# Peptides against a protein of PDB entry 5ONS: the designs that were tried, part 10

Target 1, 181 residues: chain A of PDB entry 5ONS
Amino acid sequence: MFKKFDEKENVSNCIQLKTSVIKGIKNQLIEQFPGIEPWLNQIMPKKDPVKIVRCHEHIEILTVNGELLFFRQREGPFYPTLRLLHKYPFILPHQQVDKGAIKFVLSGANIMCPGLTSPGAKLYPAAVDTIVAIMAEGKQHALCVGVMKMSAEDIEKVNKGIGIENIHYLNDGLWHMKTYK

## One batch from the design tools (peptide; aimed at target 1 K103 Q140 L170)

Design b1_p12_1_s1 (made by RFdiffusion4, then SolubleMPNN; from b1_p12_1, 6 letters changed)
Fold by OpenDDE base, seed 2:
Structure b1_p12_1_s1 (fold): chain B 181 residues (1-181), chain A 12 residues (1-12)
Amino acid sequence: as target 1 above (181 residues)
Amino acid sequence: DEAEKEYAEYLD
């Protein structure tokens, strides 16, 4: 989603959200990520304005105090940014790729099944279409936010093809935005 | 950034 993304070229505008819209978004976030509920007041304090950065390709980024929190495309599901995920690693279920897959993930490539089933990888139960945090062998921080294109069970059984779609990865265009006020 | 440092060998 952000492989060729550039803040200067791909951001259209920024709007401040009304209270009612914020409430709706918070409820939506809790529905998507139940574990975030106890932390949501910390992540999105009531006193702080919530903004949407509108980008090309129908991408919207939710921000508070310049911090990029979540993003979505074409009013689809919200994804946490890696920066938020690093602060709250439990927001998403995890999958772990082996060391060999790291360089490909960081090039924006989708995650192939062998990178999730090989020694050094860890595959956890997850249904297709689940948004997941991609961890790496021997690393502490997630390097990617992805979407399961196969269930964990099918990844293990079939063990070929795209297991997880790469949505947002470390050092992509979104990562480089850092903040937006 | 801690994450960037952790993956430095893979980043340009």
Scores: peptide ipSAE 0.754, ipTM 0.964, DockQ to the pose 0.899
OpenDDE base, seeds 1, 3, 4, 5: peptide ipSAE 0.744, 0.751, 0.750, 0.745; ipTM 0.963, 0.963, 0.964, 0.963

Design b1_p12_1_s2 (made by RFdiffusion4, then SolubleMPNN; from b1_p12_1 with H1S D9E N12D)
Fold by OpenDDE base, seed 3:
Structure b1_p12_1_s2 (fold): chain B 181 residues (1-181), chain A 12 residues (1-12)
Amino acid sequence: as target 1 above (181 residues)
Amino acid sequence: SPAEEEYKEYLD
């Protein structure tokens, strides 16, 4: 989603959200990520304005105090940014790729099934379309936010093709945006 | 960032 993203070229405008809209978004976030509920007031304090950075390709980035928190495309599901995920690693279920997959993930490649079933990888139960944090063998921080294109069960059985779609990865265009006020 | 440091060998 952000492989060719550049703040100067791809940001259209920024709008401040009304209170009623913020409330609706918070409810959506809790529905998607139930575990975030106890932390949401810390992530999005009531006294702080919430803004949406509108970008090309129908991408919207939710920000508070300049921090990039969540993003979505075409009013689809919200994804946490890696920067938020690093602060709250538990808000997404995890999957772990082997060490050999790191280079490819960080080039924006989708995660292939063998990278999730090989020695060094760890595959946890997850349904198709689940948004997941991609971890790596021997590393502590997530390097990617992805979406399960196959269930964990099918990844093990089929063991070929795209297991997880790469949505946002460390050092992509969104990562380099850092903050926006 | 700590994450960038952890993956520095893979980052340009």
Scores: peptide ipSAE 0.757, ipTM 0.965, DockQ to the pose 0.893
OpenDDE base, seeds 1, 2, 4, 5: peptide ipSAE 0.753, 0.753, 0.752, 0.756; ipTM 0.965, 0.965, 0.965, 0.965

Design b1_p12_1_s3 (made by RFdiffusion4, then SolubleMPNN; from b1_p12_1 with H1D D9E N12D)
Fold by OpenDDE base, seed 3:
Structure b1_p12_1_s3 (fold): chain B 181 residues (1-181), chain A 12 residues (1-12)
Amino acid sequence: as target 1 above (181 residues)
Amino acid sequence: DPAEEEYKEYLD
């Protein structure tokens, strides 16, 4: 989603959201990520305005105090940014790729099944379309936010093709945006 | 950044 993204070229405008819209978004976030509920008040304090950064390709980024928190495309599901995920690593279920997959993930490539079934990988139960944090063998921080294109069960059985779609990865255009006020 | 440092060998 952000492989060729540049803040100077791809951001259109920024708007401050009304209270009613913020309430709806918070409810949606809790529905998508139940584990975030106890933390949502410190992530999005009531006293702080919430803004949407509108980008090309129908991308919207949710921000508070300049911090990039979540993003979506075409009013689809919200994804956490890697920067938020690093602060709250538990808000997504995890999958782990082996060391050999790291360089490909960081080039924006989708995650192939063998990279999730090898000895250095760890594959946890997850349904298709689940948003997941991609971890790496021997590393502590998530390097990617992805979407399961196959269930964990099917990844193990089929073991070929795209297992997880790469949505946002470390050092992509969104990562380099860093903050926006 | 701690994450960038952890993956520095893979980043340009």
Scores: peptide ipSAE 0.759, ipTM 0.966, DockQ to the pose 0.895
OpenDDE base, seeds 1, 2, 4, 5: peptide ipSAE 0.756, 0.754, 0.753, 0.758; ipTM 0.966, 0.966, 0.966, 0.966

Design b1_p12_1_s4 (made by RFdiffusion4, then SolubleMPNN; from b1_p12_1, 4 letters changed)
Fold by OpenDDE base, seed 2:
Structure b1_p12_1_s4 (fold): chain B 181 residues (1-181), chain A 12 residues (1-12)
Amino acid sequence: as target 1 above (181 residues)
Amino acid sequence: DPAEEEYAEYLD
């Protein structure tokens, strides 16, 4: 989603959200990520305005105090940014790729099944379309936010093709955006 | 950034 993204070229505008809209978004976030509920007041304090950065390709980024928290495309599901995920790594279920897959993930490539079934990888139960944090063998920080394109069961059984779609990865255009006020 | 440092060998 952000492989060719540049803040200066791809951001259209920024709007401050009304209270009612913020409440709706918070409820949606809790529905998508139940584990975030106890932390939501910390992530999005009531006293702080919430903004949406509107970008090309129908991308919207939710921000508070300049921090990029979540993003979505075409009114689809919200994804946490890697920066938020690094602070709250439990927001998403995890999958772990082997060391050999790292360079490909960080080039924006989708995660192929063998990279999730190899000895250095760890594959956890997950259904198709689940938003997941991609971890890497021997690393502590997530390097990617992805979407399961196959179930964990099918990844293990079929073990070929795209297992997880790469949505947002370390050092992509969104990562380099850092903050936006 | 700690994450960038952790993956430095794979980054620009």
Scores: peptide ipSAE 0.768, ipTM 0.967, DockQ to the pose 0.892
OpenDDE base, seeds 1, 3, 4, 5: peptide ipSAE 0.761, 0.766, 0.767, 0.765; ipTM 0.967, 0.967, 0.967, 0.967

Design b1_p12_2 (made by RFdiffusion4)
Pose (drawn by RFdiffusion4):
Structure b1_p12_2 (pose): chain A 181 residues (1-181), chain P 12 residues (1-12)
Amino acid sequence: as target 1 above (181 residues)
Amino acid sequence: TEELEEDIEQLN
C-alpha cells in the first residue's frame, strides 16, 4: 500500500477530528482489535487532538501528537502502523516467515506460501482476511503488516500462491514518514 | 545492499 508513497506526492491534507468522530473510530478499533481496548487511553489520550491525514487513493492515517497509529483505505479495516505495532506487539496475531523471505518482503513483495512452510518459518492458524503481524525467523520485531489471502490451513496444503498480502513493511513510504508535522 | 543490511539491523 505504501511502496511508492511519500508525503509530497501522496498527502493531500490533514483534518482534525471532532469528538463525535473520535468516539466512533475508537469503537471500530475496539471491534477490530479487542485486546487494544485497555490501551486506548494510552495510545489516544483524552487530552490530545486526533487527526486524519488524507492521502491519495482514499488512504487515511490516524495521528495523535504527530504519531502515526493506524491507517485504512476507503472505509475498509484499520491496520496498525508498524511503529504502533512495535510499541504494542500483541495488537495482532503473528505469522513468522523464514529468514530467506526477509529480503523479498522488505522490497515490497507479497508473501508466498513457501516463505511460511519452510524450516525456520512458523505458520499459525488463521482464517482468510485476518490482519497479521509478520515476524521473521531470528528477529525480535515485526517487519510487515499483512492480510491472509489464503487460510493458514490452505497455505499448508496448497503451498503455492500468495499466502499473505504485504500491506505495510519496514522502510516503505509510510515507514519513512516518521511523524506528520 | 547497504540499505538492506541497515534495514535488517532494525529488526532486532

Design b1_p12_2_s1 (made by RFdiffusion4, then SolubleMPNN; from b1_p12_2 with T1D D7A E9A)
Fold by OpenDDE base, seed 1:
Structure b1_p12_2_s1 (fold): chain B 181 residues (1-181), chain A 12 residues (1-12)
Amino acid sequence: as target 1 above (181 residues)
Amino acid sequence: DEELEEAIAQLN
């Protein structure tokens, strides 16, 4: 989603959200990420305005105090940014790729099944379309936010093709935005 | 690959 993304070229505008809209978004976030509820007041304090950065290709980024928190495309599901995920790693269920897969993930490539079934990888139960944090063998912080294109069971059974779609990865265009006010 | 090593270091 952000492989060729550039803040200067791909951001259209930024709008401040009304209280009612913010309430709706918070409810959506809790539905998607139940574990976030106790932390949501810290992540999105009531006293702080919430903004949407509108980008090309129907991408929207949710921000508070300039911090990029979540993003979505075409009003689909929200994804946490890696920067938020690094602070709150429990927001998403995890999958772990082996060392050999790291360089490909960091180039924006989708995660192939062998990178999830090989020694050094860890594959946890997950259904198709689940948004997941991609961890690297031996590392503490997520390198990618992805979407399961196969169930964990099918990844193990079939073990070929795209297991997880790469949505947002370390050092992509979104990562390099850092903040937006 | 120096760039890769730097990226991996960010994950520590």
Scores: peptide ipSAE 0.647, ipTM 0.950, DockQ to the pose 0.871
OpenDDE base, seeds 2, 3, 4, 5: peptide ipSAE 0.422, 0.639, 0.647, 0.636; ipTM 0.913, 0.949, 0.950, 0.948

Design b1_p12_2_s2 (made by RFdiffusion4, then SolubleMPNN; from b1_p12_2, 4 letters changed)
Fold by OpenDDE base, seed 3:
Structure b1_p12_2_s2 (fold): chain B 181 residues (1-181), chain A 12 residues (1-12)
Amino acid sequence: as target 1 above (181 residues)
Amino acid sequence: EEELEKAIELLN
């Protein structure tokens, strides 16, 4: 989603949200990520304005105090940014790729099934379309936010093709935005 | 390639 993304070229505008809209978004986030509820007041304090950065390709980025928290495309599901996920690694269920897959994921490649079933990888139960944090063998922080294109069961059984779609990866265009006020 | 190495370091 952010392979060729540049803040100067791809950001259209930024709007501050009304209180009622913020409440709706918070409810959506809790629905998508039930485990975030106890932390939401810390992530999005009531006293702080919430902004949406509107980008090309119908991408919207949710920000508080300049921090990029979540993003979505075409009013689809919200994804946490890697910067938020590094602070709250439990927001998403995890999958782990082997060491050899790291360089490919960091180039924006989708995660192929063998990278999730090989020695060094860890595949946890997850349904298709689940948003997941991609971890790496021997590493502490998530390198990618992805979407299951196959269930964990099917990944293990078929072991061929795209297992997880790469949506946002470390050092992509979104990562390089850092902050936006 | 240098950019990739820097990214990998951020994972530690």
Scores: peptide ipSAE 0.479, ipTM 0.911, DockQ to the pose 0.954
OpenDDE base, seeds 1, 2, 4, 5: peptide ipSAE 0.346, 0.335, 0.468, 0.334; ipTM 0.884, 0.882, 0.910, 0.876

Design b1_p12_2_s3 (made by RFdiffusion4, then SolubleMPNN; from b1_p12_2, 5 letters changed)
Fold by OpenDDE base, seed 3:
Structure b1_p12_2_s3 (fold): chain B 181 residues (1-181), chain A 12 residues (1-12)
Amino acid sequence: as target 1 above (181 residues)
Amino acid sequence: DKELEEAIAELN
């Protein structure tokens, strides 16, 4: 989603949200990520304005005090930014790729099934379309936010093709948007 | 970007 993304070229505008809209978004976030509820007040303090950075390709980025928190495309599901995920690593279920997959993930490549079933990888139960944090063997920081294109069960059984779509990865165009006020 | 440096350093 952000492989060729540039803030100067791909941001259209930024709008400050009304209180009622913020409330709706918070409810959506809790629905998607139930575990975030106890933390939402410190992630999105009531006293702080919430903004949406509107980008090309119908991408919207949710920000508070310049911090990029979540993004979505075409008003679909919200994805946490890697920067937020690093602060709150539990907000997504995890999948772990082997060491050999790291360089490919960091180039924006989708995650192939063998990278999730090989020694060093760890595949946890997850349904198709689940948004997941991609971890790497022996590493502490998430490398990527992805979407399961197959269930964990099917990844193990079929073990061919794209297991997880790479949506946002470390050092991509979104990552380079460190802040936006 | 300190966060990037720390995360990338772990991967290298």
Scores: peptide ipSAE 0.286, ipTM 0.889, DockQ to the pose 0.245
OpenDDE base, seeds 1, 2, 4, 5: peptide ipSAE 0.048, 0.143, 0.120, 0.266; ipTM 0.745, 0.815, 0.779, 0.879

Design b1_p12_2_s4 (made by RFdiffusion4, then SolubleMPNN; from b1_p12_2, 4 letters changed)
Fold by OpenDDE base, seed 5:
Parts: structure tokens; C-alpha cells; sequence
Structure b1_p12_2_s4 (fold): chain B 181 residues (1-181), chain A 12 residues (1-12)
């Protein structure tokens, strides 16, 4: 989603959200990520304005005090940014790739099934379309936010093709935005 | 980017 993304070229505008809209978004976030509820007032304090950075290809980035928190495309599900996920690693369920897959993930490549079934990888139960944090062997920081293109069960059975779509990875265009005010 | 450097070093 952000492999060729550039802030100067791909951001259209930024709008400040009304209170009612913010409440709706918070409810959506809690529905999608139930575990975030106790932390949401810390992540999105009531006193701080919430903004949406509108980008090309119908991408929207939710920000508070310039910090990029979540993004979505075409009003689909919300994804946490890696910067937020590093602070709150429990927001997403995890999948672990083997050491050999790291360089490919960091180039923006999708995660192939063998990288999730090989020694060193750990594949946890997950349905198709589940948003997941991609971890690596013995590492603390997620290197990627992805979406299951196959269920964990099917990944193990088929063990061929794209298992997880790479949505956002370390050092991509979204990462380089850092902040937006 | 200190955060990036830390994450990259961890992955190496």
C-alpha cells in the first residue's frame, strides 16, 4: 500500500474531525480491536483534536497531535501504523516468519506460505482477512502489518502461494512520514 | 530515525 508512497506527492488534504465522528471511529476501533479499549483514552485523549490525512487511492490516515495512529483504504478496516504497534504490540494477533523472509518483507514483498511453515516460523490460528503483525524469530518489534490471504489452516495444507499480503512495512512510505501536522 | 535504526539492528 505504501511502497511508492510519498507525503509530498500522495497527500491530498487534512481535515479535523467533529466530536461525533471521533466517537464513531473510537467505537469502530474497539469493535475491531477489543483489547485496545483500556488504552484508547491514552492513545486518543479527549482533549486532543483528531485529524484525517486524506491521500490518493482513497487512503485515510488517522492522526492525533501529528502522530500517525491508524490508516484505512476505501473505508475498510483500520490498520495500526507500525509506530503505534511498536508502542502497543498487543493490538494485533501475531504471525512469525523465518529469518530468511526478513529481507523480502522489508522490500515490500508478500509473505509466501513456506516462510510461515518453515523452521523458525510460527503460524498461529487465524482466519482469512485477519489483520496481523508480522514478527521474526526472537525479535521484539514487528516488521510488517499484513492481512491473511489464506487461513492458517490452508497455509499449512497448501503451503504454496501468498499466505499474507504485505500492507505496511518498516521503512516504507508511511514509515517515512513520521509525523503530520 | 532512531526507532528505525533500533528495529533494523534488532533484525540483523
Amino acid sequence: as target 1 above (181 residues)
Amino acid sequence: DEELEKAIEELN
Scores: peptide ipSAE 0.291, ipTM 0.892, DockQ to the pose 0.255
OpenDDE base, seeds 1, 2, 3, 4: peptide ipSAE 0.104, 0.146, 0.142, 0.128; ipTM 0.791, 0.811, 0.793, 0.781

Design b1_p12_3 (made by RFdiffusion4)
Pose (drawn by RFdiffusion4):
Structure b1_p12_3 (pose): chain A 181 residues (1-181), chain P 12 residues (1-12)
Amino acid sequence: as target 1 above (181 residues)
Amino acid sequence: EELEEDLEYLDE
C-alpha cells in the first residue's frame, strides 16, 4: 500500500476530527482489535486532538500528537502502523516467515507460501482476511503488516501462491513518514 | 547496506 508513497506526492491534507467522529473510530478499533480496548486511553489520550491525514487513493492515516497510529483505505478495515505495533506487539496475531523471505518482503513483495512452510518459519492458524503481524525467524520485531489471502490451513496444503498480502513493511513510504507535522 | 541496517534495526 505504501511502496511508492511519500508525503509530497501522496498527502492531500490533514483534518482534525470532532468528538462525535473520534468515538466512532475508537469503537471500530475496539470491534476490530478487541485486546486494544484497555490501551486506547494511552494510545489516544482524551487530551490530544485526533487527526486524519488524507492521502491519494482514499487512504487515511490516524494521528495523535503527530504519531501515526492506524491507516485504512476507503472505509475498509484499520491496520496498525508498524510503529504502533512495535509499541504494542500484541494488537495482532503473528505469522513468522523464514529468514530467506526477509529481503523480499522488505522490498515490498507479497508473502508466498514457501516463506511460511519452510524450516525457520512458523505458521499459526488463521482464517483468510485476518490482519496479521509478520515476524521474521531470528528477529524480535515485526517487519510487515499483512492480510491472509489463503487460510493457514490452505497455505500448508496448497503451498503455492500468495499466502499473505504485504500491506505495510519496514522502510516503505509510510515507515519513512516518521511524524506528520 | 540498507538491508543490513534494516536487519540491525529488527534486532534492537

Design b1_p12_3_s2 (made by RFdiffusion4, then SolubleMPNN; from b1_p12_3, 6 letters changed)
Fold by OpenDDE base, seed 5:
Structure b1_p12_3_s2 (fold): chain B 181 residues (1-181), chain A 12 residues (1-12)
Amino acid sequence: as target 1 above (181 residues)
Amino acid sequence: SELEKALQELLE
């Protein structure tokens, strides 16, 4: 989603959201990520305005005080930014790729099934379309936010093709935005 | 920064 993304070229505008809209978004976030509820007030304090950065290809980024928190495309599900995920690593369920997959993920490649079934990988139960944090063997920080394209069960039995789609990865265009005020 | 450290960790 952000492989060739550039702030100067791909951001259209930024708007401040109304209170009612913010309330709706918070409810959506809690529905998607129930574990975030106790933390939402410090992530999105009531006193601070919430802005949406509108980008090309119908991408929207939610920001508070310039911090990039979540993004979505075409009114789809919300994804946490890696920067937020690094602060709150429990927001997403995890999957772990082996060490050899790191360089490919950081180039924007999708995660292939063998990278999730190898000895260094750890595959946890997850349904199709689940948004997951991609961890790596021997590493502490998530390197990617992805979406399950196959269930964990199918990844294990088929073990061929794209298991997880790479949506946002470390050092991509979104990562390099850092802040937006 | 701590976040930039994550990049270095993964690139090693």
Scores: peptide ipSAE 0.281, ipTM 0.862, DockQ to the pose 0.219
OpenDDE base, seeds 1, 2, 3, 4: peptide ipSAE 0.225, 0.246, 0.242, 0.267; ipTM 0.835, 0.840, 0.841, 0.854

Design b1_p12_3_s3 (made by RFdiffusion4, then SolubleMPNN; from b1_p12_3, 6 letters changed)
Fold by OpenDDE base, seed 3:
Structure b1_p12_3_s3 (fold): chain B 181 residues (1-181), chain A 12 residues (1-12)
Amino acid sequence: as target 1 above (181 residues)
Amino acid sequence: DELEKALKELLE
């Protein structure tokens, strides 16, 4: 989603959200990520304005105090940014790739099934379309935010093709935005 | 910075 993303070229505008809209978004986030509820007041303090950075390709980025928290495309599901995920690693369910997959994921490549079934990888139960954090064998920092293109069961059974789509990875265009006020 | 920290950990 952000392979060729540049803040100067791809950001259209930024708007501050009304209180009622913020409440709706918070409810959506809790619905998508139930485990975030106890932390939401810390992530999005009531006293702080919430902004949406509107980008090309119908991408919207949710920000608080300049920090990029979540993003979505075409009013679809919210994804946490890697910057937020690194602070709160438990927001997403995890999948683990082997060491050999690290460099490929960091180049924006999708995660192929063998990278999730090989020695060193760990595949956890997950349905198709689940948003997941991609971890690596023996590592602590998430590599990317992805979406299951196959269920965990099918990944193990078929073991061929794209298992997880790479949506946002470390050092991509979104990462380089850092902050936006 | 944060990127350098993460990359160092992931690529070491």
Scores: peptide ipSAE 0.631, ipTM 0.950, DockQ to the pose 0.289
OpenDDE base, seeds 1, 2, 4, 5: peptide ipSAE 0.256, 0.348, 0.337, 0.416; ipTM 0.842, 0.877, 0.874, 0.900

Design b1_p12_3_s4 (made by RFdiffusion4, then SolubleMPNN; from b1_p12_3, 6 letters changed)
Fold by OpenDDE base, seed 3:
Structure b1_p12_3_s4 (fold): chain B 181 residues (1-181), chain A 12 residues (1-12)
Amino acid sequence: as target 1 above (181 residues)
Amino acid sequence: EELEKAEKLLLE
């Protein structure tokens, strides 16, 4: 989603949201990520304005105090940014890729099944379309936010093709955006 | 800062 993303070229505008819209978004986030509810007042304090950075390709980024929190495309599901995920690593279920997959993921490649079933990888139960944090063998922090394109069960059984779609990864265009006020 | 450190570690 952000392989060729540049803030100067791909951001259209930024709007500050009304309180009623913010309330609706918070409810959506809790629905998507039930575990985030106790932390939402810390992530999005009531006193702080919430902004949406509108980008090309129908991408929207939610920000509070310049911090990039969540993004979505075409009014689809919200994804946490890696920067938020690093602060709250539990908001997504995890999957772990082996060492050999790291360089490919960091180039924006989708995660192939063998990278999730090989020694060094850890595959946890998850249904298709689940948004997941991609962890790396031997590393502490998530390197990617992805979406399950196969269930964990099917990844193990089929063990070929795209297991997880790469949506946002370290050092991509969104990562380099850092802050936006 | 920790986030940037993580990036460097993963890029090694």
Scores: peptide ipSAE 0.135, ipTM 0.794, DockQ to the pose 0.212
OpenDDE base, seeds 1, 2, 4, 5: peptide ipSAE 0.051, 0.073, 0.116, 0.062; ipTM 0.727, 0.762, 0.785, 0.749

Design b1_p12_4 (made by RFdiffusion4)
Pose (drawn by RFdiffusion4):
Structure b1_p12_4 (pose): chain A 181 residues (1-181), chain P 12 residues (1-12)
Amino acid sequence: as target 1 above (181 residues)
Amino acid sequence: SAAEEEYADYLS
């Protein structure tokens, strides 16, 4: 979603949200990520203004104190930014690719099933369309936010095709936009 | 960042 994204060519503007809208978004975040509820006062303090950075192709980035928290396209599901996920790794269920796939996902490639079924990889049960944190064999931190395109059971069995869609990866255009200011 | 340092070998 952000492979060729930068602030100049992709950010149209930034709107500050009213209280009515903030509560609605928080509710959606709760529905989508149940375990995030106890942490929202910390992530989105009552005191701080909440802004949406509007981008081309109807991408929105939720910001608090200039920190990028979540993003979505159209009115689709919210995804955590990798920076937020690094602070709160438990927000998402995990999938671990083998170390050989690291180079390919850092270049924006989708995750193929061999990257999840090979030794060094760890595949956990997940239904299709689940938003997952992609972990790497031998690495402590997540490197990609993905969406299951095949269920985990199908990935084990079919073992060919895109297993996980690469949505956001380390040092993509979104990662490079460290803050909005 | 800590993540960039950790993945530096794979970064372009």

Design b1_p12_4_s1 (made by RFdiffusion4, then SolubleMPNN; from b1_p12_4, 4 letters changed)
Fold by OpenDDE base, seed 3:
Structure b1_p12_4_s1 (fold): chain B 181 residues (1-181), chain A 12 residues (1-12)
Amino acid sequence: as target 1 above (181 residues)
Amino acid sequence: SEAEKEYAEYLD
C-alpha cells in the first residue's frame, strides 16, 4: 500500500474530526481489536484532537498529537501503523517468518507459504482476512503488518502461494512519514 | 529507532 508513497506527493489534506465521529471510530477500533479497549484512552486521550490525513488512492491516516496511529483504504478495515504496533505489540495476533524471508518482506513482497512453515518460522491459528503482525526469526520488533490470504490451516496444508499480503512494512513510505501535525 | 537498528542489515 505504501511502497511508492511519499508524504509531499501523496498527501492531499488534513482534517480535524468532530467528537461524534471520533466516538464512532473508537467503537470501530474496539470491534476490530478487542484487546485495545483498555489502552484506547492512552492511545487517543479524550482531551486531544484527532485528525485524518487524507492521501491519494483513498488512503486515510488517523493521527493524534502528530503520531500516526491507524490507517485504512476506501473505508475498509483499520490497520495499526508499525510505530503504534511497536508500542503495543499485543494489539494484533502474530505470525513469524523465517530469517530468509526478511529481505523480501522489507522490499514489499507478499509472504509466501514456505516462509511461514519452514524451520525458524512460527505459524499460529488465524482465519483468512485476519490482520496480523509479522515477526521474524531472531528479532523482537514486528517488521510488517499483513492480512491473512489463507487460513493458518490452509497455509500448512497447501504450503504454496501467497499466505499473507504485505500491507505496511518497516522503511516503507508510511514509516518514513514519521509524524504529521 | 530500535526497530531500524534491529533490522539495519536489511535496510537501505
Scores: peptide ipSAE 0.760, ipTM 0.966, DockQ to the pose 0.912
OpenDDE base, seeds 1, 2, 4, 5: peptide ipSAE 0.752, 0.759, 0.747, 0.756; ipTM 0.965, 0.966, 0.965, 0.966

Design b1_p12_4_s2 (made by RFdiffusion4, then SolubleMPNN; from b1_p12_4 with A2E D9E S12D)
Fold by OpenDDE base, seed 4:
Structure b1_p12_4_s2 (fold): chain B 181 residues (1-181), chain A 12 residues (1-12)
Amino acid sequence: as target 1 above (181 residues)
Amino acid sequence: SEAEEEYAEYLD
């Protein structure tokens, strides 16, 4: 989603959200990520304005005090940014790729099944379309936010093709944006 | 950042 993204070229405008809209978004976030509920007032304090940065290709980024928290495309599901995920790593269920897959993930490539079933990888139960944090063998921080294109069960038995779609990865255009006020 | 340092060998 952000492989060719550049703040100077791809950001259109920024809007401040009304209270009612913020309430709706918070409810949606809790529905998508139940574990975030106890932390949501810390992540999005009531006293702080919430903004949406509108970008090309129907991308929207949710921000508070300039911090990039979540993003979505075409009003689809929200994804946490890697920066938020690093602070709250439990927001998403995890999958782990082997060392050999790291360089490909960081180039924006989708995660192939063998990179999730090989020694050094760890594949956890997850349904298709689940948003997941991609971890790496021997590393502590997530390097990617992805979406399961196959269930974990199917990844194991088929073990061929795209297992997880790469949505946002470390050092992509969104990562380089850092803040927006 | 800590993450950038952790993956430094893979980043330009």
Scores: peptide ipSAE 0.758, ipTM 0.965, DockQ to the pose 0.864
OpenDDE base, seeds 1, 2, 3, 5: peptide ipSAE 0.751, 0.757, 0.758, 0.755; ipTM 0.964, 0.965, 0.965, 0.965

